# Designs tried in a protein design run: peptides against a protein of PDB entry 3EFO. Part 46

Target 1, 262 residues: chain A of PDB entry 3EFO
Amino acid sequence: SQLADLYKSCETDALINFFAKSAFKAVLHQPLKVIREILVNQTAHMLACYRKNCASPSAASQLILPDSMKVLPVYMNCLLKNCVLLSRPEISTDERAYQRQLVMTMGVADSQLFFYPQLLPIHTLDVKSTMLPAAVRCSESRLSEEGIFLLANGLHMFLWLGVSSPPELIQGIFNVPSFAHINTDMTLLPEVGNPYSQQLRMIMGIIQQKRPYSMKLTIVKQREQPEMVFRQFLVEDKGLYGGSSYVDFLCCVHKEICQLLN

## One batch from the design tools (peptide)

Design b1_p22_1 (made by RFdiffusion4)
Fold by OpenDDE base, seed 5:
Structure b1_p22_1 (fold): chain B 262 residues (1-262), chain A 22 residues (1-22)
Amino acid sequence: as target 1 above (262 residues)
Amino acid sequence: PSHVALDMDSLEEDADKLMDEA
């Protein structure tokens, strides 16, 4: 089967692209619940097959992941939590249709970034360095009230500001005296001209580079209404509309593997 | 073939380590 060939020859990035397109195509002729069940089942079957046929014997209390697919579960969970596969009235038909069409045309690199965003701690920037800061995991646990973070998924760009963000950085980025003075309706950063502002703009430029879509910038203040939208991109956390956390999904996968092997 | 083992008794810690190294 096409799936069997892919499992043997491809890594997680190719797999998630395949599963996403397959699932999104199936939306046209199958119930969403069935599609989600199939995705979980396929994940469990691949890992169960590996455990049974390729891995050395291990304790039943362990989840065994091949190196080439060690991050498959996190990406699969992100796919399952995508609005296209959710049966929630809060999600408009137009939004679902829009995202479906976008993903159907994405390459492997684009879909990987789309399902698991890049989250960068901007407050840690060394103005003397030309390197991008190391990305952190997409979870609220990695945010700080004193921090400033840039999130990008190839379609959207968010600049998240903690309520206790350093005033000097706020002034450096926005040329305003405090957090309260930041205008969140802006879609562009002001050209302040200091080294920190220039470096941030450079980073944003690098992230935008070679992406097929122009990412709109959204400024997000912690504890304001737009933060709820931002939190949907913290893909390792529990979703607002009933999606599992990464850890919960791992438990689910392990349980299903055990059922298949017992 | 090389693999990673996550222990269900320490899943959160093992998963964190896996993701931090990925």
Scores: peptide ipSAE 0.609, ipTM 0.955, DockQ to the pose 0.705
Fold by OpenDDE base, seed 2:
Structure b1_p22_1 (fold): chain B 262 residues (1-262), chain A 22 residues (1-22)
Amino acid sequence: as target 1 above (262 residues)
Amino acid sequence: PSHVALDMDSLEEDADKLMDEA
């Protein structure tokens, strides 16, 4: 059917780009609450239509996602939790306006990274490899007190350090003897010159080269106040300012689909 | 068309699997 073909041809990255631009345009004319409700409704309607017209019969207790949209919910949740749509008090009006403007001009690849950041476990780096470490999911559950993680979303770059980060890595990256000696006011890594430092700088360079905007580096220590800002980019987790976790959002979408089909 | 089914009784596990395979 034409409808089945449509769902096969749909790509989540393109959809998110479209929804983001539509929503961010609507911010100028509609209340944020209404915009968020519309986005949830649109998501539910698309998936309900698929379930009704394209999917094989399944139990009502199942959420059915077409392959082309299997990650649509996570990205949609990221969009819903964006500062432009949530109006978080810690975010200035200027910052919201800036992000809105940027997204309005983003291509599909840029918006995908913007809404779902890349989170890299750099403590696992093989200094002999030129390959980037495999990204982990953007959740606190994937962090470790013993780990060091690099997060990038095309606009911001964070280096997160666990309280129990290996001293040898701390020394390798910052040329200081311990976690306590790291200066979080730094926006640039020192040029230490060892293989680990060089590899990390290379990775940061690769990430930066793929993006149209220069990303400022923020160094974040676990359990320090600035970590709260970093945690906002762990987009699968429950937001501090009313945003749902990925799982909670899936439940919400499922409930709405059921309401549409019953 | 091929689809993924997430069971609400095991949603966290199914969602994790989905994301890990994506």
Scores: peptide ipSAE 0.615, ipTM 0.956, DockQ to the pose 0.939
Fold by OpenDDE base, seed 4:
Structure b1_p22_1 (fold): chain B 262 residues (1-262), chain A 22 residues (1-22)
Amino acid sequence: as target 1 above (262 residues)
Amino acid sequence: PSHVALDMDSLEEDADKLMDEA
């Protein structure tokens, strides 16, 4: 059917870009709560239409996602949790305005990365490989106290260090003997010059080269106060200020679809 | 048309599988 073909051709990244720009434009004229509700409704309507007209009959206990939109919910949840749509006390009005303006000019690739960050386990780096490590999902469950992770969303870059990060890696990156000696006020990594440091810098460079904006580096130590800022980029988790987890959002979408089809 | 089905009774597992394969 023509409708089925439409869903096959639909790309999640393009949809998120569209929804983000639409929502961020609406911020000037509509309450944030209303905007968020509209986004959820639109998501539910699209998926309900698919279920009704394109999908084979399935149990009511199942959420059916077309392949082209299989990751739409996670990105939509990220959009809903963005500081522009979900105001956070730690985010200034100026910062929200800045992010809004940036997203309004972002292309599809930029907005995708902006809403769902890349989280890389750099403690697993093979210094002999030029390949980027495989990204992990943006959730605390994917972090480890023994790990070191690099997070990037096109605007910010975070280097997160677990409390039990390997001293050898700490020495390799920071040229200090232990986790306690790491200075988190630094915005640049020292020029240590060993293979691991060079590889990390190369990775950071590759990430930066793909983005139009210079990403400021923030070094974050686990269990220190600044980690709370970092945790806000773990977009699959439940937010501190009313944002849902990915799973909770899926439930929400499912419920709304059911309401539309009943 | 190909689709993914997430079962609400195993949503976390199904969602994880979906995301891991994405």
Scores: peptide ipSAE 0.605, ipTM 0.955, DockQ to the pose 0.946
Fold by OpenDDE base, seed 1:
Structure b1_p22_1 (fold): chain B 262 residues (1-262), chain A 22 residues (1-22)
Amino acid sequence: as target 1 above (262 residues)
Amino acid sequence: PSHVALDMDSLEEDADKLMDEA
């Protein structure tokens, strides 16, 4: 069917870019609550239409996602939780305006990274490999107290350090003897010159490559105050200011689809 | 058309699997 072909041709990255720009334009003339409701409704309507017209019969207890949209919900939830659509006390009006304008000019690749950051386990680096470590899910559940993680969303870069990070890695990255000696006011990593430091710098360089904006580096220690800012980029988790977790959002979407089809 | 089915009774597991394979 023409409809089935349409769903096959849909790319989540393009859809999110479209929805983001549409929503961010709407911020100028509609309440944020209404915009968020529209986005959820649109998501539910698209998926309900697929279930009704394209999918084989399935149990009511199942959420059916076309392959082309299998990750649409997670990105949509990220969009809904963005500071432009979900006001946060710590985010100024100017910052919101700035982010809105940035997204309005972003291409598909830029918006994808912006809404769902790349989170890399740096503590697992093979200094002999030229390959980037595999990204992990943007959730606290994927962090470890013994780990070191690099997060990037195209605008910001964070280096998160667990309280039990290996001293040898700390020495390798920062040239200090322990976690307690790390200066979190630094915005640049020191040039230590060992293979691990060089590899990390290379990775950071690759991440920065072909990005339109220079990402500022923030060093974050676990259990220190700045970690709260970092956790806001763990987009699959429940937000501090009313944003749903990925799983909760899936439940919400399923409920709305059921309401549309019943 | 091919699709993914997430079971609400095992949503967390199914969702994790989906995202891990994506």
Scores: peptide ipSAE 0.613, ipTM 0.956, DockQ to the pose 0.937

Design b1_p22_1_s1 (made by RFdiffusion4, then SolubleMPNN; from b1_p22_1, 8 letters changed)
Fold by OpenDDE base, seed 4:
Order: C-alpha cells, then structure tokens, then sequence
Structure b1_p22_1_s1 (fold): chain B 262 residues (1-262), chain A 22 residues (1-22)
C-alpha cells in the first residue's frame, strides 16, 4: 500500500491547497514563526473540534482523525517544513520567492505533488509490464542501498542511486560499468536503447505528463554531498535545519489537541 | 462517522496498519 491510496479516500487536498496559499500569502506580512504556529493551531483546533463533537469517546493517548482527513497531518507537516515557511541556508531567497509564487498559482493536484513528492522504486521495474511501480513513502527508511529511486514533485526530478545499486541496472540506465562511473553532472539520461532504459524513460514521461513545468533531472549518488539536497524531499523525515519528522509532528499535534480539550 | 485512531504509545505500528488497510 502507498500514501496515494490513502489520499484517494480523503478530502484533504483542497484544504492543503488553501492552507498553503494562505500561509504563503501571509509570509509577506507576518513572521514565519507566527505563520507556522497558526497552521499548527488550526490543525489542532480542527481535530480537537472533531474529537469533541463528532467522534465517540476515546482514550487520551489516541490521536483521532476523521477518515476524510487521515492524511492531513502528513501534508501539513510537509507544508510546515517547506522552504517558504522554514527558511534553510541552502535555499536562496530567489528560490524561496520562486516557490512561493508557484504555489500561489497551483491547483489542488499540483500542490499535492509539490508538498509530498512521488517516490518510485524503479529498481523493481518489470519491463514486460505496463504498470508503474507503486510509490513508497518519502522517508529514508524506504530507501535501499541496493535500490534506485525516482523522486518527482512537479518541479524537480531526482534519480537516486544506492551505493550498492545493481551493476546491471546501472549499465542499463547509464551504459557504464559501475556506480563510480556515473556522472552526476548530467541532467539527461543517455539513450541506451534497452528495454529497461526505455521503460524508465516512459515512466519519466508519464510523470512529466500534464505537469505545467518541465522537471529538471538530477542524478544523486548515495553518500555524496548532493544527496543532502535530495534528502530534504524525504518529507516524512526530520529536516536538517529543523522541521519535525512525521512522527514527531503527530506527537506535537496530539499534545496540542489535549491542551485544547483539557 | 468513521475515523482513524492512532495510539501514540504504538504509533509506528498503527501507521503501518493504516497503510496496509488502504
């Protein structure tokens, strides 16, 4: 199962879009810390209201989420950790401004993908199948040193390679004999022409399909310095320069709900 | 109404269950 399946059964996409645009607009006249606090408060208040008025009595140790909002917290955490609301030294002012403006014009589908990237385990590709691999959760825990993953958020595309990626796949994708030979300065995959390469290119094409912006490809090797940028897109993990993991955020929300209700 | 209950004492387990049930 994947988060996408959960999201299909929920109605949080419009809410996240609204919260994002509201928060990004507020950046112009309110401190970032205040904006983040407001978002957390709003989340807690909504859930507290539901627990108080809509849910049956439950243990204080439980976080109760309406089914329609079961994935709201993960997206809210992504929003809170976005470089527009949580400034990071590696992100320039121009880039932050650019992202802010982009989100202000994004539709529901675009903002969904932007805040929670699609992470695909392409090392599991079946060249005989037309099915896309199921996306995995955006966490380091879902990566594998033996794996190759494609990440896309509508603006950027990353191809992440584990240090122990299969040489045959490396050969198939890059036409080089080993991990060490991969040139990470390239922004386009070579036209190798084998079925695996063709399928990967097809997948990339599908991901790019109906996206308003052309995504630049970045090749990322595990344990190399540029991987740190990639890891910032693993939105469920703790951020390098702040920002909670998904688990920590849930704890934070739960605590605040308890404070509101007690 | 239907809802999801996450036990904060076993959050990781509950999250995995949620994903499996989807």
Amino acid sequence: as target 1 above (262 residues)
Amino acid sequence: SSYVALDMNKLEEDLEKLLEEA
Scores: peptide ipSAE 0.355, ipTM 0.829, DockQ to the pose 0.593
Fold by OpenDDE base, seed 3:
Structure b1_p22_1_s1 (fold): chain B 262 residues (1-262), chain A 22 residues (1-22)
Amino acid sequence: as target 1 above (262 residues)
Amino acid sequence: SSYVALDMNKLEEDLEKLLEEA
């Protein structure tokens, strides 16, 4: 069917880019609450239409997602939780305005990374491998106190250190004896020169490649106050200021779809 | 038209499957 063909041609990354720019433009003349509601409604309507016209009958307890849009909800939730659409006290007006302007000029690839960061388990690096570590989901549940993680969203780069990070890795990266000795004021990693340090630097370089902006590095220690900023980039988790977790958002979308179809 | 069905009663389990397939 024509409708089925339309859904097959849909690309989630393009859609989220479109929705983001549309929403961020609307911020200038519509209340944030209204914009968020529109986005949720649009998401629900698209999925409801698919379920009604393209999918086989399914149980009411199921959420049906076409393959082309299987990751749309997670990105939509990220968009809804962005500081431009969901204001946070710790984010200044200037910063929010800056991010809005940046997104308005972002391509599809840039916006995808911006809304859903890469989170890499650096502690699992194989210095003999040319492969990058597989990214993990942006959730606190995927972190470990024994781990070291690199997060990047095209604008910011964070190196998160668990309180129980291996001393040998800490020494390899920072050339200090322990977690307590790490200086979080630095914005550049020291050139220690060992294979692990070199591999990490290589990874950081790869991440920086093809990005239009230079990402500033922030060192974050677990359980220290600055970690709160880092946690805001764990986009699948529940937000502090009204943002839903990914799971909660899926439930919300499902409820909306059911209301539309019943 | 291929699609994924997520059981809201087992959402976490289904999401893991979805993510592995993605």
Scores: peptide ipSAE 0.367, ipTM 0.851, DockQ to the pose 0.821
Fold by OpenDDE base, seed 1:
Structure b1_p22_1_s1 (fold): chain B 262 residues (1-262), chain A 22 residues (1-22)
Amino acid sequence: as target 1 above (262 residues)
Amino acid sequence: SSYVALDMNKLEEDLEKLLEEA
């Protein structure tokens, strides 16, 4: 159908960019609560329309997502949880204003990375490979105490270390004998010069490449206080100061669709 | 398939499948 073709022509990253800029513009003249409600309603309406007019008959307990929008909900949830639309006590007014301005000028690729960070399991690095490690979902459930992860969203970069991360990797990255000796106040990795260190630096360089802003690096140890900041970038999880998990958001969207169709 | 169906009664399982395909 022509309608099905319309949905097929839609790209999630472009839609999110559009919704983000529209919402952030609306912040100037509408309450945040209203803006969030509009975004949820728009999402539900689009999906309800597809289900009604394009999808094959299915059980009421199923959430039907067109292929072109299969990842729309996760990005929409990230948008809804952004500090511009959902105030957090640790984020100043100036910081929110800054982020708003940044997003208003972002292209599709930049906004996609901004709302859903790249999380890389660097403890699995093959120092002889030029391939980047496959990104994992931005959730605490994907972390491991034995692992080391690099997170980047175009503005910030975090190196997260599990409490049981391999000492040999710690030595390779930081040139210190153990987890306890890692200095989390550093904003630059030392140039140790071994293959693993070089590979990590290369990966960081690739991530930074073609990004409009230099990303600040933060070293994070698991179970230390600064980890709380890092966890806010695990966008699929429930927010500390509000915002739903991805799963909860899907349930919310499904409920809204059912209300529209029944 | 032109669409993905997530069963809300077993969302975790279906979601994992979706994420693997995405």
Scores: peptide ipSAE 0.337, ipTM 0.840, DockQ to the pose 0.789
Fold by OpenDDE base, seed 5:
Structure b1_p22_1_s1 (fold): chain B 262 residues (1-262), chain A 22 residues (1-22)
Amino acid sequence: as target 1 above (262 residues)
Amino acid sequence: SSYVALDMNKLEEDLEKLLEEA
């Protein structure tokens, strides 16, 4: 059907870019609550329509997503959790304005990375491989105290170190003997010159490549104050200043779809 | 049309699969 073809031709990255810009434009003349409701309703209606008209009958306990839109909900949740759409007083007007203007000028690829960062397990690097490590879900549940992770969203880059990070890796990256000796005020990694350091720098370079903005590097130690900022980029988790976890959002969307179809 | 079915009773497992496919 024509409708089925439409869903097949949809691309999530383009949709998110469109929804983000539309929502951020609407902020100028509509209440934030209304904007958020519209986004949720649009998501639910699109998926409900697909389920009703394009998908085979499925159990009520299932959430059916077209292949082309299979990751739409996670990005939509990230959009809803963005500071521009939140009405918390802890978020400054300047920050909202800044984020709004950034997104309004972003291309499809930029907005995709912005809303859902890359989280890479650096501690798993194979110095014999030139491939990037596979990204993990942006959730605290995917971090480990023994691990080292690199997070990037096109604007910021974080190197997160667990409290039990391997000393040999710490020495390889920072040329210091232990976790305690790492200076988190630095914004550049030292050129240690060993294969591990070189590979990490290469990875960082690849991530930075073709990005319109130079990403500032922030070194984050687990359980230190700056980790709170880092956690805000773990977008699948519940936000500090509001917003649902990805799981909770999916439940919400599923519930609304069921209501629309019954 | 091809689609992904997420079982709300095993959502975490299905999300892991979704990540691998994305």
Scores: peptide ipSAE 0.381, ipTM 0.860, DockQ to the pose 0.791; fails the geometry check

Design b1_p22_1_s2 (made by RFdiffusion4, then SolubleMPNN; from b1_p22_1, 8 letters changed)
Fold by OpenDDE base, seed 1:
Structure b1_p22_1_s2 (fold): chain B 262 residues (1-262), chain A 22 residues (1-22)
Amino acid sequence: as target 1 above (262 residues)
Amino acid sequence: TSYVALNMDTIEEDLEKLLDEA
């Protein structure tokens, strides 16, 4: 199942949008450290309250998530790791201001995709099917050196190619004989015209559909320098400029819940 | 209301199950 589908079935989509806008508004009046602490505390308090008052007895080693909040932690972690809430010198004030402004105007669906991108295994495409491939978790652990993946967050689109990507797929997408021949400076895929190319273009079109911004395409080869930028969108992993992995965040939240309840 | 229980000692596996079952 896709995380996006799970998110839509929950009340968390509205919550994360609210928290994001509230936090980004607070940036103008409160220190970033305080804002981050508030977000973590709110998450822990909500979950602690549920565990105390609504959940059946469970082991202390368990983290209990109500169905309505199953995906809240992952999105909350993504929010906490956003550049607007980080004080790293490597992130320009202009970039922070830009992203802040964007999120402040986003609807629920837009913010959902923005904070947790779609990562699609393009190498698994069935040219005889009109169905989109199932998204995978946004983590390096889900990538394959033999695979080709499309990542989109509503603002950016990346086509990531493993070093061992199938030559036939490379030929089908780029009309070049091998991985080494792929030009990563291009921002548009060539119109090769074969079924695989057409299907990929169709998928890209579907992703772009009903999005408020035209997503720029970046082609990324594994182990090349631009891959570092791509990896920043693998939001479940530890961030380059700070922020915890999703697993680490869950551990942190669990610890705080235990402290509240004991 | 229904809920999901994640075991912290096997959190990665539990998360995968949660996402796969959704």
Scores: peptide ipSAE 0.371, ipTM 0.854, DockQ to the pose 0.608; fails the geometry check
Fold by OpenDDE base, seed 2:
Structure b1_p22_1_s2 (fold): chain B 262 residues (1-262), chain A 22 residues (1-22)
Amino acid sequence: as target 1 above (262 residues)
Amino acid sequence: TSYVALNMDTIEEDLEKLLDEA
């Protein structure tokens, strides 16, 4: 059917870009609550329409996602949790305005990375390989106390260190003997010069080269207070300022779809 | 069109079906 073809050819990244720009434009003349409700409603309607017209009959307890849109919910949730769409006093007006302006000019690829960051387990780096490590999902559940992770969203870069990070890696990256000696006020990695340090710097360089903006590096130690800022970028988790987890959002969408179809 | 079916009772276990680009 024509409708089936439409969903088959659908590009989620383009949709998210469209929804983001539409929502951020609407912020100028509509209440944030209304905008969020519209986004959820649109998501549910699209998926309900697919289920009704394109998918084979399935149990009501199932959430059916076309392959072309299977990642739409996670990105939509990220959009909903963005500071531009949140009315929280903890978020400065300047920050909201800044991010709004940035997204309004972003291309499809940039907005995709912006809403769902790359999270790389760099503690598993192979110094002999030129390939980037496989990204992990942006959730606390994917972090390890023994691990070191690099997070980038096109605007910010974080290096997160577990409390039990290997001392040899700490020495290799920071040229200090232990986790406790790491200075989190630094915004640049030292020029240590060993293969591991060089590889990490190369990876950071590759990530930076693909983005239009220079990313500031923030060093984050696990269980220190500044880690809270980093956790805001673990977008699949529950938001710091009232946003839903990915799982909760899926449940919400499913319920709304059921309401539309019943 | 092909699709992914997620069971809401085991949604957490099924999440890996969605974000294969990670």
Scores: peptide ipSAE 0.383, ipTM 0.867, DockQ to the pose 0.745
Fold by OpenDDE base, seed 5:
Order: sequence, then C-alpha cells, then structure tokens
Structure b1_p22_1_s2 (fold): chain B 262 residues (1-262), chain A 22 residues (1-22)
Amino acid sequence: as target 1 above (262 residues)
Amino acid sequence: TSYVALNMDTIEEDLEKLLDEA
C-alpha cells in the first residue's frame, strides 16, 4: 500500500511497535482511559517539541509532521481504536486478551500490517500483469458498489463484494451467475481456472506469504451482516465502538499541540 | 530535517497528496 510504503521509509514503524507493546502491557495495571490519554499526550508532545525546536515558524492552522514521523498519527489512531484499549462491554474479555497477546509477540513488520491493513481493488486487476494492484486507503469512501476489494491485516483476509459488482468477475471468481448466488459461508475460493481466478489466487498467495499466521478468508457481501465486521478494519473511519476517524484524531492532536505551544 | 505541513482547513486533500507522494 502507498501508506505502507511510506511507513517503511520512516522510523515510525519501530515507534508504533513500541507504543503498542507498552500500552498493552500497561493495561494490566492502569486504567484504559489513562493509557489512551498517555498515548495522545506522547504523540502531541513529540510533535509539539519538533515544531517548537526544529521546524520553521508556521501558521497555527497547520499540523507539522517531520518526515520520520509523518505517518505516526494514523497508526497511533489505529492503536487507540484497537479493542484492547477500548472500554466497551460489546468487546469480550477473551477477544481483548487474544489481541493483546498477539500484539505483544509481533515484530515491527507484523504490527504495521496489523494496525493498518492492505485494501486492494481486485476489480481493477490486469490479467496480463503480475503486479499487485495499488492499495487504497482503509476507508469506506474508497470502496465502490461496483467494486471488489481484498483486505488483509496479517490475521484476517476479507473479500468484499459490492452489490453492483460485475457479473463477469463474479462468474470468474466464484463460478456463479450473479451476486445473489455467492455463498458467504465459504472460506475458500473455487478452482475456476480462468486467468482472473488464477491471478486473484496468486495475489492471495503473495499476501499470505511469509506471514506468521494463516489468514482465514471471509467473503463479505455489501449490506449483509458480516459487513459490519469488515468495516471495523476500515481503520480511517469512525469506529463502531467509539474510536475516532483519522481526520478527527488529527484535529484532536493539532488542538493538543496548540495548547502545548501556547 | 524535512517535514510535511498539513493544512487543517484542507486536511482531506492534504492527506491524499501525502499518500500519493509515498
């Protein structure tokens, strides 16, 4: 993904891994509210310090991000929106414990993908090319009712289908005549054997390659119940359980920085 | 050190530009 590529070129990957593990360790002896506040404060303080001491004077309406930390806020927001740090009764203790343990053992590369998934527009595949399609931002605004998207975060893989996805692609992937005929209970794609199917399977294989966990495939139809689970991985959007959108988070951070500098 | 300046008034557009440049 474009974001992933940007992130790899920065030192924020190690920072996010550190913050995640530190926060998840702190869950055992500190209130979640305090942990979240600490993370926000740390983010704001780092950026405020840079602005004050390293950056040239800029307008108060601007958020200044050093190149080494230009993607820190987006990943920090993803961390804050993780179920481990949310105090919602809808999230089971078991799920929190599971996610906590997973992250505590993740390397830098794994945590990057975990907090910000890859979202690939599969409907744009060129069967003549072996290249992966360019990832799009993890937001509903980047989805299309006419599109088919593959999402992967290192633990889960979703194939999302728009209600108006092309019948020819549906036939190519599932060997069924229409969207309505797709069985979402399936966890494996059929071996259709056409170039499009083969390429999709290849892409899925590449994504799975060198990942520590085998990703289970979930087929998701737009507007069906399982889409709610899928939407939780659109990390730039407002979270179902109270997490902020990325834009809202940036506004929050900017406000905090201004307060620190005034 | 180089930095990126995001205008809060046009944050959506600025974010897109940032991602496109990556």
Scores: peptide ipSAE 0.385, ipTM 0.866, DockQ to the pose 0.604
Fold by OpenDDE base, seed 4:
Structure b1_p22_1_s2 (fold): chain B 262 residues (1-262), chain A 22 residues (1-22)
Amino acid sequence: as target 1 above (262 residues)
Amino acid sequence: TSYVALNMDTIEEDLEKLLDEA
């Protein structure tokens, strides 16, 4: 059907870019609550339309996502959880203004990375391979106390270290004997010169080269205070400032779809 | 046109499976 073809050709990243810019423009004229409701409504309407016109019969308890929009909900949730759309006192006006302006000028690729960061398991690096490690989902459930993860969203770069990170990797990256000796005040990795360090630096370089802004590196130790900042970028989890988890958002969308179709 | 069906009653499990396959 014509509708099926339309959904097949739909690109989620472009839609998110559009919705983001539209929403961030609307912030100047509409209450944040209204904007968020509109975004959820639009998401539900699109998916409801697909279910009604394109999807095979399914149980009411199922959420049907076309392949072209498979990741639409997660990105939409990320947008909804962005500080620009959250009127929290903990978020400075300057920060909201800054991010708003940034997103308004972002292309599709930039906004995609901005809303959903890349989280890489650095501890899995094969020094004999030139391949980048596969990104994991931005959730605490994907972290490991034994792991080291690099997170990048185009503006910030975090190197997160689990409390039980392998000492050999710590030595390789920081040239210190243990987790406790890592200086989290540094914004640059030391040039240790071993293969692992070189590969990590290469990966960081590749990530940086793809982005228009220089990303400041923040070293984060698990269970230390700065980790709270890092966790804000685990966008699939429940937000610190009232944002829903990805699962909760899916439930919300499903409920609204059902309301539209009943 | 292919689609993904998520059972809301087991959404966490379904999502996990979906993400692992991606």
Scores: peptide ipSAE 0.358, ipTM 0.857, DockQ to the pose 0.829

